# Ledger of designs, part 247: peptides against a protein of PDB entry 3S8F

Target 1, 157 residues: chain A of PDB entry 3S8F
Amino acid sequence: VLTLFVAVPSLMTAFTVAASLEFAGRLRGGRGLFGWIRALPWDNPAFVAPVLGLLGFIPGGAGGIVNASFTLDYVVHNTAWVPGHFHLQVASLVTLTAMGSLYWLLPNLTGKPISDAQRRLGLAVVWLWFLGMMIMAVGLHWAGLLNVPRRAYIAQV
Target 2, 166 residues: chain B of PDB entry 3S8F
Amino acid sequence: DEHKAHKAILAYEKGWLAFSLAMLFVFIALIAYTLATHTAGVIPAGKLERVDPTTVRQEGPWADPAQAVVQTGPNQYTVYVLAFAFGYQPNPIEVPQGAEIVFKITSPDVIHGFHVEGTNINVEVLPGEVSTVRYTFKRPGEYRIICNQYCGLGHQNMFGTIVVKE

## One batch from the design tools (peptide; made by RFdiffusion4, then SolubleMPNN)

Design b2_p24_5_s4 (from b2_p24_5, 13 letters changed)
Fold by OpenDDE base, seed 3:
Structure b2_p24_5_s4 (fold): chain B 157 residues (1-157), chain C 166 residues (1-166), chain A 24 residues (1-24)
Amino acid sequence: as target 1 above (157 residues)
Amino acid sequence: as target 2 above (166 residues)
Amino acid sequence: MELFMKLLMDTMLAEFNLVYAKLL
């Protein structure tokens, strides 16, 4: 039980970010339960990337609690489940946040805005990255539940 | 305007924080329920047992692979297994079908994995500690042991075999 | 927000249930 309290700061952070997104969307004219989501700047890869990362981080965070649970960890430990978790945490949130940061930073460093073509390319990159990452992560989690071992090139399944 | 914005943000944060706390309690409750009802699929483990990794090869129950399989009852065996760089001993491990097998696994060198395909046996093996796993093989045949913890250059080739005889 | 929260909760619980089911 005490170990689970370690999740409190992470949950607070994650949901604070969500709160910020809701506020931002509502400031942009979004109304209702989901209208605020649509109002967010989905045409900006600097925004889309970290948000997609956050979306991937949600199931990853839940998995983190599983991995930290003594009895549940026995099921998933050193299986493909763990790499699946990593790809949601590192390769999704961290990497996409870095990508998004770059899309914001480069225009500021150069003093020039990105072209429309660059913007569209950026959107394509982050969405494709997210899609591929989700497919792989789901596959890894599934394989893990089927007891496919981690760090092995061979498995019975 | 700044004050209004701040208050609005705070209100949303409070709502989401409340949700987060609620979810935390749900998770705790779920884990507690799992612990309370968890009986099936569990491989019983013994108490924490320590061993000297520097002498485990020379003395004690792990020293002689030929004596690794010990019958402790009519249908009960204890198997003393060493996981080392890069293999397992004894290899193969021969056990009877339907017998209750208590694996006592340790390492003389580095951390290894002990993952038995076709079973739910999956433990890390730490030098200085004895991993105890209880399992009954219901089906005869060969079960591959895989090291799923990186242990060095030969990690990928570190395999063992459990032969379950009728 | 209640519907969203419910969906989120259900999703998270589903993940736990999958792992729990394997323990059975």
Scores: peptide ipSAE 0.017, ipTM 0.732, DockQ to the pose 0.491
Fold by OpenDDE base, seed 2:
Structure b2_p24_5_s4 (fold): chain B 157 residues (1-157), chain C 166 residues (1-166), chain A 24 residues (1-24)
Amino acid sequence: as target 1 above (157 residues)
Amino acid sequence: as target 2 above (166 residues)
Amino acid sequence: MELFMKLLMDTMLAEFNLVYAKLL
């Protein structure tokens, strides 16, 4: 009950952020239904990181609803599904948001902008991190659905 | 103009909020559909039952592994399983094929898992509480019990066996 | 797609086993 209740404000928050992104994209010259996405600053790791975190949070949040469902939780509880969910929520959203925050915070604290090389490296790090997290998360969820136990090195499959 | 920007933001927020609510209902509908069209193979078979973990080894139905399997009907059994650091008792658990088995599982020490491979039996075992699971083994053979809740240094080697006889 | 998912799962399980063997 509590998790399902929390799902509402969580979705509201997430999509409010999306609304802010749409506004920003349109201010940057983006037009049409999806043109605003392309207009966003994808060349800035401070922007890309938290956005990728949000993308990972979508399936993670959906999984949270599943985990809170009594009957469905019986299927997935203490299976590889659970760490899959965690890695989407913590290792994706939280971690990528923290990474993005650092890319913003450090230049502001030092008063020095990041170099082009640092920017490019940052983009590579963020994208590779996201890719790795998605691969791992998909695999863990798949394994969990096949009843692979959590915290066990031996599995039925 | 800050006011114009504020109005524009609100317009987008309203649209996205509507979308968020729609998605919430879609997720709920999908869950409901899954629950309506699929049946769980194993469901909890009992209400909350409490026991004293400090005495469960000395007295009661869990005290003697040799008497842990109790026939309660013509084709019905209750199995009193103790999950402990680091194993299960009785081990092996011997039950007939096709019989309705009620597992009553508890722990004398810390929280353990009771995950039976090849089945959807998967419960946590808490000291002081009895986990009750009902299952019927349709296929004879050996089913491994795995602890999927960290319980100490020997956790990874904590296994049991259910032997289903024809 | 199913084969891909299986391979992905197997790879992850292998990685988990490696971590277990090294750390536990």
Scores: peptide ipSAE 0.026, ipTM 0.723, DockQ to the pose 0.033
Fold by OpenDDE base, seed 5:
Structure b2_p24_5_s4 (fold): chain B 157 residues (1-157), chain C 166 residues (1-166), chain A 24 residues (1-24)
Amino acid sequence: as target 1 above (157 residues)
Amino acid sequence: as target 2 above (166 residues)
Amino acid sequence: MELFMKLLMDTMLAEFNLVYAKLL
């Protein structure tokens, strides 16, 4: 019940952010249904990281509803599915948001902008993190559906 | 400019909110699909039964492992299982193939898991509560019981066995 | 797709085992 109460506000927030991004993209010259996405500042790791976090949060949020479902909990509870969900929510959204925040915060605190090399490295780090997290999360979710247990070092599959 | 921006934002928000609502229905559909494809063979009992964890080892249906498997009808059995630190009782659990088995599982000490490999049986076992799971083993052989809830230093070695006899 | 998923799962399990062995 509590999870479902949190799910609705979270969805509203996520889509509000998406709306803001669309608006920003259109202001930056993006046109059409998806052109606004390309117009966003994908060259800035402080932007890319949180956005990738949000993208990872979408399947994670869906999984949250699954995990909170009374009937579906019988399938996924205490399986590898649960760690998969956690890694999407915490290690993807929260961590990438934190990473993005650092890319914004540190230059502002030091008064020194990041170099182009640092920017490119930051982008690489964020994208690689996201990719790795998605691979792990997909694997864990799939393993969970195959009834691989959580908190056990053995599995029959 | 501010007013124009506000109107634009509202328009996009409405669109995305509509999308969010659509996605909610998609999630419900996915839930239904998952239930249909992954829950077959396990029927949880809806009634919460309580037991005194301090006496469950001394008296009652869990007290004697030799009496843990009870035939309740033609091709129907109830198995009274204790999950404890660090194992299961009885061990092994012997049941016939094709019989409807009702597992009544409780704990005398801490919270444990009861995960049967090769099946969708996966429940938490709480002291003072009885977990009830109904299952029919179609294939003979050995099925390992795994504790998937951390229960102490010996958690990783906490295993049991269900032997399904022809 | 199934093969890919299997490989992915095996990789994840292997990684888990490695982490488990290292930590524990």
Scores: peptide ipSAE 0.023, ipTM 0.718, DockQ to the pose 0.034
Fold by OpenDDE base, seed 4:
Structure b2_p24_5_s4 (fold): chain B 157 residues (1-157), chain C 166 residues (1-166), chain A 24 residues (1-24)
Amino acid sequence: as target 1 above (157 residues)
Amino acid sequence: as target 2 above (166 residues)
Amino acid sequence: MELFMKLLMDTMLAEFNLVYAKLL
């Protein structure tokens, strides 16, 4: 029972962050229902990386509820589904947040701003990382539903 | 300025919290729908049963692999399986096609997995606990048992076989 | 809706029972 209740504060936290993003976008001149999204600093890898992590976290969070359900976990437990969930939560959200943090922290610590080339490279890295993680995660979830086992080098499928 | 910012953020939080609540219900509804439409073939777990892992090899229904398959009724069998480092006992497990098989699985040492390919049988095996799985094999042949829970250096080689006879 | 509530309750109860049983 307590396990499923964890979904509530998690969702609250996620959407609180979303609220902060909306506020920031509107401060930057964004208007309307979606205009604030475009107004966000998509040219900054320190911003883009954590946001992409959050986007990956959405399906991961939904999967977390599934994994936390006793009855549903029976179906997916110790299949490729579980690594799929981890790659959305840890390898996407946490890792991209760490990447974003570094893009902000290192210039501030060294006193040297990143070059435009480094900025563009950073954007490419975080977008490619996100894309790769999404492909892999979808594949792992699909494989898990096909009963591909976790922690095994062989599978029926 | 900080106070103004907090008030502004709070206003947006109200909207997003409402949305979050709505999404929560959507997710719960989707889970319920999935359970309602995809529960066919779910193998119900038995009641929690405990055993002493230190004696399970010496005495009781798991001690003799030759006595592991027990007929409990017409076309009904109980199979007492040990998952250990690094294999399964008995191996192979021989059962009739079309019979209702109740697997009673435990471990004398560490946590293992019991994943039967081609079936929905997929349980963790804990020392001191008995995993109960009920299944009917409709097709004859060999079904591979895979350990899908890391159990040590020989984990990758830990396999078993269920032979379903006509 | 009734089926939904039943499934939800059964899931929650199953989880509760499992946790309770393991804590004993």
Scores: peptide ipSAE 0.014, ipTM 0.725, DockQ to the pose 0.040

Design b2_p24_6_s1 (from b2_p24_6, 13 letters changed)
Fold by OpenDDE base, seed 4:
Structure b2_p24_6_s1 (fold): chain B 157 residues (1-157), chain C 166 residues (1-166), chain A 24 residues (1-24)
Amino acid sequence: as target 1 above (157 residues)
Amino acid sequence: as target 2 above (166 residues)
Amino acid sequence: KELVLAVYNASVAMLLAGLLDIGA
């Protein structure tokens, strides 16, 4: 029970970031319940990458609550579910955030803006990465629920 | 205006905070639903029980694999299992179909896994601690035990068998 | 070679499982 309380500050932090995104979108002219989302700079890989990471973090965070539950952890512990959670938290959120940070950092360090071709390529990379990671992560979670073991080369399924 | 911006941010933060709390309750509800509908079959019946891993092979209920399966009542058994590098004892574990089996599992060396294919039995085995899991095998046959906790170079070959007899 | 095979099989399985799970 106490472990589940860790979900509270993590959710608060995550949705504080969402609040910042809403504010930014509204500053950019977005209005209404969803118009602010469209107004965000989706043409910039430095923005898109970490946002996609956040999107992957949502199911990962939900899985974190499951993993932290004593009773539910019994079901998913040391199954493919756990790597699924890791790939959402590390290989999607952290990695995509790092990728996005690079798209911001490199131009600033070199003093040269990225070319339009590099920008488009960057967008393709982060979207494809996100898609691949989501498919793999869903597969791992699904396999985990089917009792595919972690750290084993064989499975009944 | 920075002041106006801060007020706006605060308003959005309050809204999203409320949403976050709502989502927390949704997740709790989903957990409750999952527990209510999907937790049938395995009961972690163990309390914190400790054992000396350095003597568990020489004395006590884990010392003799021939005496590892103990009938504790009508259609009830306790099975004392050792997980070690790299196997299980006893192997095979023979139990009757339809009997309530209480597995008491410990390790004399390092942390291992105890994952029984075809079941939802999946526990970690820690040296010095006894893992207790209760299960009833409804179908006769062989069930493979897999170590799903990395325990060394022979980890991938660490298997056991539970034989459920009619 | 066993590792390569394991990674390959796991990747394929995850891909297929993911696609099936999302309804593709």
Scores: peptide ipSAE 0.022, ipTM 0.758, DockQ to the pose 0.032
Fold by OpenDDE base, seed 3:
Structure b2_p24_6_s1 (fold): chain B 157 residues (1-157), chain C 166 residues (1-166), chain A 24 residues (1-24)
Amino acid sequence: as target 1 above (157 residues)
Amino acid sequence: as target 2 above (166 residues)
Amino acid sequence: KELVLAVYNASVAMLLAGLLDIGA
């Protein structure tokens, strides 16, 4: 029970980010419960990338709580579940945030805005990356629950 | 305008903060569900038992692989297993079907894994500590032991076998 | 009412996401 209290600050942080997104969306004209989401700049890869990272981080964070649980960790420890968690936390959130940062940073550093073609390519990259990561992560988590070991090239299942 | 924006942000933060507390309970429920459905066969951890990794090969119950399987009761055995770079001893481990097996596993060198396919046996083996796992094999056959903790250049080839006899 | 609905919807979404994550 005490271990789960560590999730409280993390959740508070996560939802403050969500609050910022809601505020931004409403400033952009979004209304209602979900209209603010649609109003966010989904045409900008510098925005989409970290947001997709955040979305991937949600199940990853839940997995973190599972991994931190003594009893549940026994089930998932050193199985494919663990790399599944990693790919959500690092290869999704961190990597996508880095990608998004690049889409903002390079134009600002060079003084040259990205072309429309580059923007569309960037969107394709981050969405495909997210999709691939989600598929792989779900597969790894599922395999982990089936007792597929990590750091092994073979498994019974 | 800045003040107005600040107030708006605070309002949203308060709402999401309340939501965050609600989500905590949702996660607890999910964890409870996972426990109920996937952890019914959790092997209880034994008492912390220590051993000297520098002498475990020379003396004690792990020293002789031929004496590693010890019958402790009519249908009970203790198996003293060493996980080392890069294998297990004894190998194979021969045990009877239906017997209660207590594995006492330790390492003389580095951290290894002890993952038995077809079972829920999955523990890390630390030098200086004895991992205790209790299991009853219901089906005869061969069960592969896999090292799932990186232990060096030969890690990928580190396998053992448990042979369950009828 | 709006807050309750928002919490409900988000909870359902998270529950579904969690169930999918654990392969249920």
Scores: peptide ipSAE 0.029, ipTM 0.757, DockQ to the pose 0.081
Fold by OpenDDE base, seed 1:
Structure b2_p24_6_s1 (fold): chain B 157 residues (1-157), chain C 166 residues (1-166), chain A 24 residues (1-24)
Amino acid sequence: as target 1 above (157 residues)
Amino acid sequence: as target 2 above (166 residues)
Amino acid sequence: KELVLAVYNASVAMLLAGLLDIGA
């Protein structure tokens, strides 16, 4: 139980970011319980990418708590569950944040804004990446729960 | 106004902070629920037992694969298993159906995995430490042992077999 | 009230997601 308190700083950080998103959405004219979400700049890949990363980080973070639990770790350790977890953390949050940062950084470094075509392509890339990552992650977690071993090319299920 | 903005952001942060704390308790509750409903799948860890990995092949209960299976009581056995680069010994491990088997697993070289298909046996094997797992095979047949911890060039081919006899 | 409802809904959603994730 005490080990779970390790998650507190991460949760505080994550939900502070969520608070910032709500504030930003409301500043952009969003109203109501969910209207602020719609008001966020979903037309900008520099925004969408890291937000999708955050969404992937939610189940990943929950899984991290499971992995950190001594008793539950016995069930999932060295199974396909583990790569499912860190793909959400690294290949989703970190990678999408990096992708989003690139969409912001390059225009600023070059002094040239991205074209509308580039913007649309960027959105497609980010959303497809997220979708693929979620499918893979769910599959890996599921396989792990079926006792598929990590770092093996064969399994009896 | 900067002051107004700070007050607003603080209010949102307080709300989301409260949510974060609530979610912590939700996660604890989920863990507790899972443990309460799936207790049969949990094998308690044994006491920490140490061995010298440099001599474990030459002396002691792991030295002779022919003597690795030891009957310790009525329908009770201890099996001394070595995980090494790149295999297991003894191989196969022969045990009777329905017997309580205590696996004592260690490594003379590097960290390995000991994952038995069709069972909930899944432990890491560290040089200098003895992993203890207790299991009863209810069904006869062959159970494959898989190394699920990277241990070198031959890792992908590192397999063993447990043969459960009627 | 709106905040409480938001917290409740989010908690339920995350609870369900967590249960699905761990296969409970």
Scores: peptide ipSAE 0.025, ipTM 0.764, DockQ to the pose 0.080
Fold by OpenDDE base, seed 5:
Structure b2_p24_6_s1 (fold): chain B 157 residues (1-157), chain C 166 residues (1-166), chain A 24 residues (1-24)
Amino acid sequence: as target 1 above (157 residues)
Amino acid sequence: as target 2 above (166 residues)
Amino acid sequence: KELVLAVYNASVAMLLAGLLDIGA
């Protein structure tokens, strides 16, 4: 019940952020329905990381609603589905946001800008992290639907 | 300029808020669809039943594992199962194929899991509460019971067996 | 008015979600 109460504000917040991104993209010369996305600063790991985190949060948030439903939770509860949800929320959104924050914070704290090589490396790290997290999350959700138990080292499937 | 920016932001916010609300309805619809299409195999939550965890081993239907399987009718059985640190009682649980089995599961100590592989039986077992699960085994053989709720140092080794006889 | 409508719709959606959650 509590999850459902916070779901609406969370969605509103998330898509308000999306509105800000659209505005920023359009200010940067993006046009059309999707052109503003390409206009965003995808060359900056401090930007890319949180955005990828938000993308991971979409299925995670949907899963949160599923997990909060008594009827649907019966199917997924204490299965590998739950760790899948956690990794999307914490290891994706929170972690990528933290990573992105560091790409901004460290240069500002030290007064030393990151080199181009460091920037490119940062982008690679963030994208690889996201890819790995998505693979793991999909695998865990799939395993959960196949009734693989949580907190067990063995499974029938 | 500030006014123009504000107006632009407001326009985008309105659009995305509308989209947000639409997505919310989509999620609700998906949940409803899932509930409507996945009706088979759902084990309904039983009525809340209480038991004293401090005496459950000493008296009552869980006290004697030899009497844990009770025939309640033609092709109907009730099985009184204890989940404890670190195992299940009785073990093995022997039931006939094709019979309607009502599992009544409780714990004398801490919270455990009762997950039967090859089935949709997956419940948490709380001390002081009785979990009720109804299931009919269609296939004979051995079904492993797994504890999927952390219960201590021996959690990973906590297994049981249900033997379904022809 | 748009805000009121948005709040209304959100509230209805939340209520419906809540009802689904409790199995009503």
Scores: peptide ipSAE 0.007, ipTM 0.724, DockQ to the pose 0.032

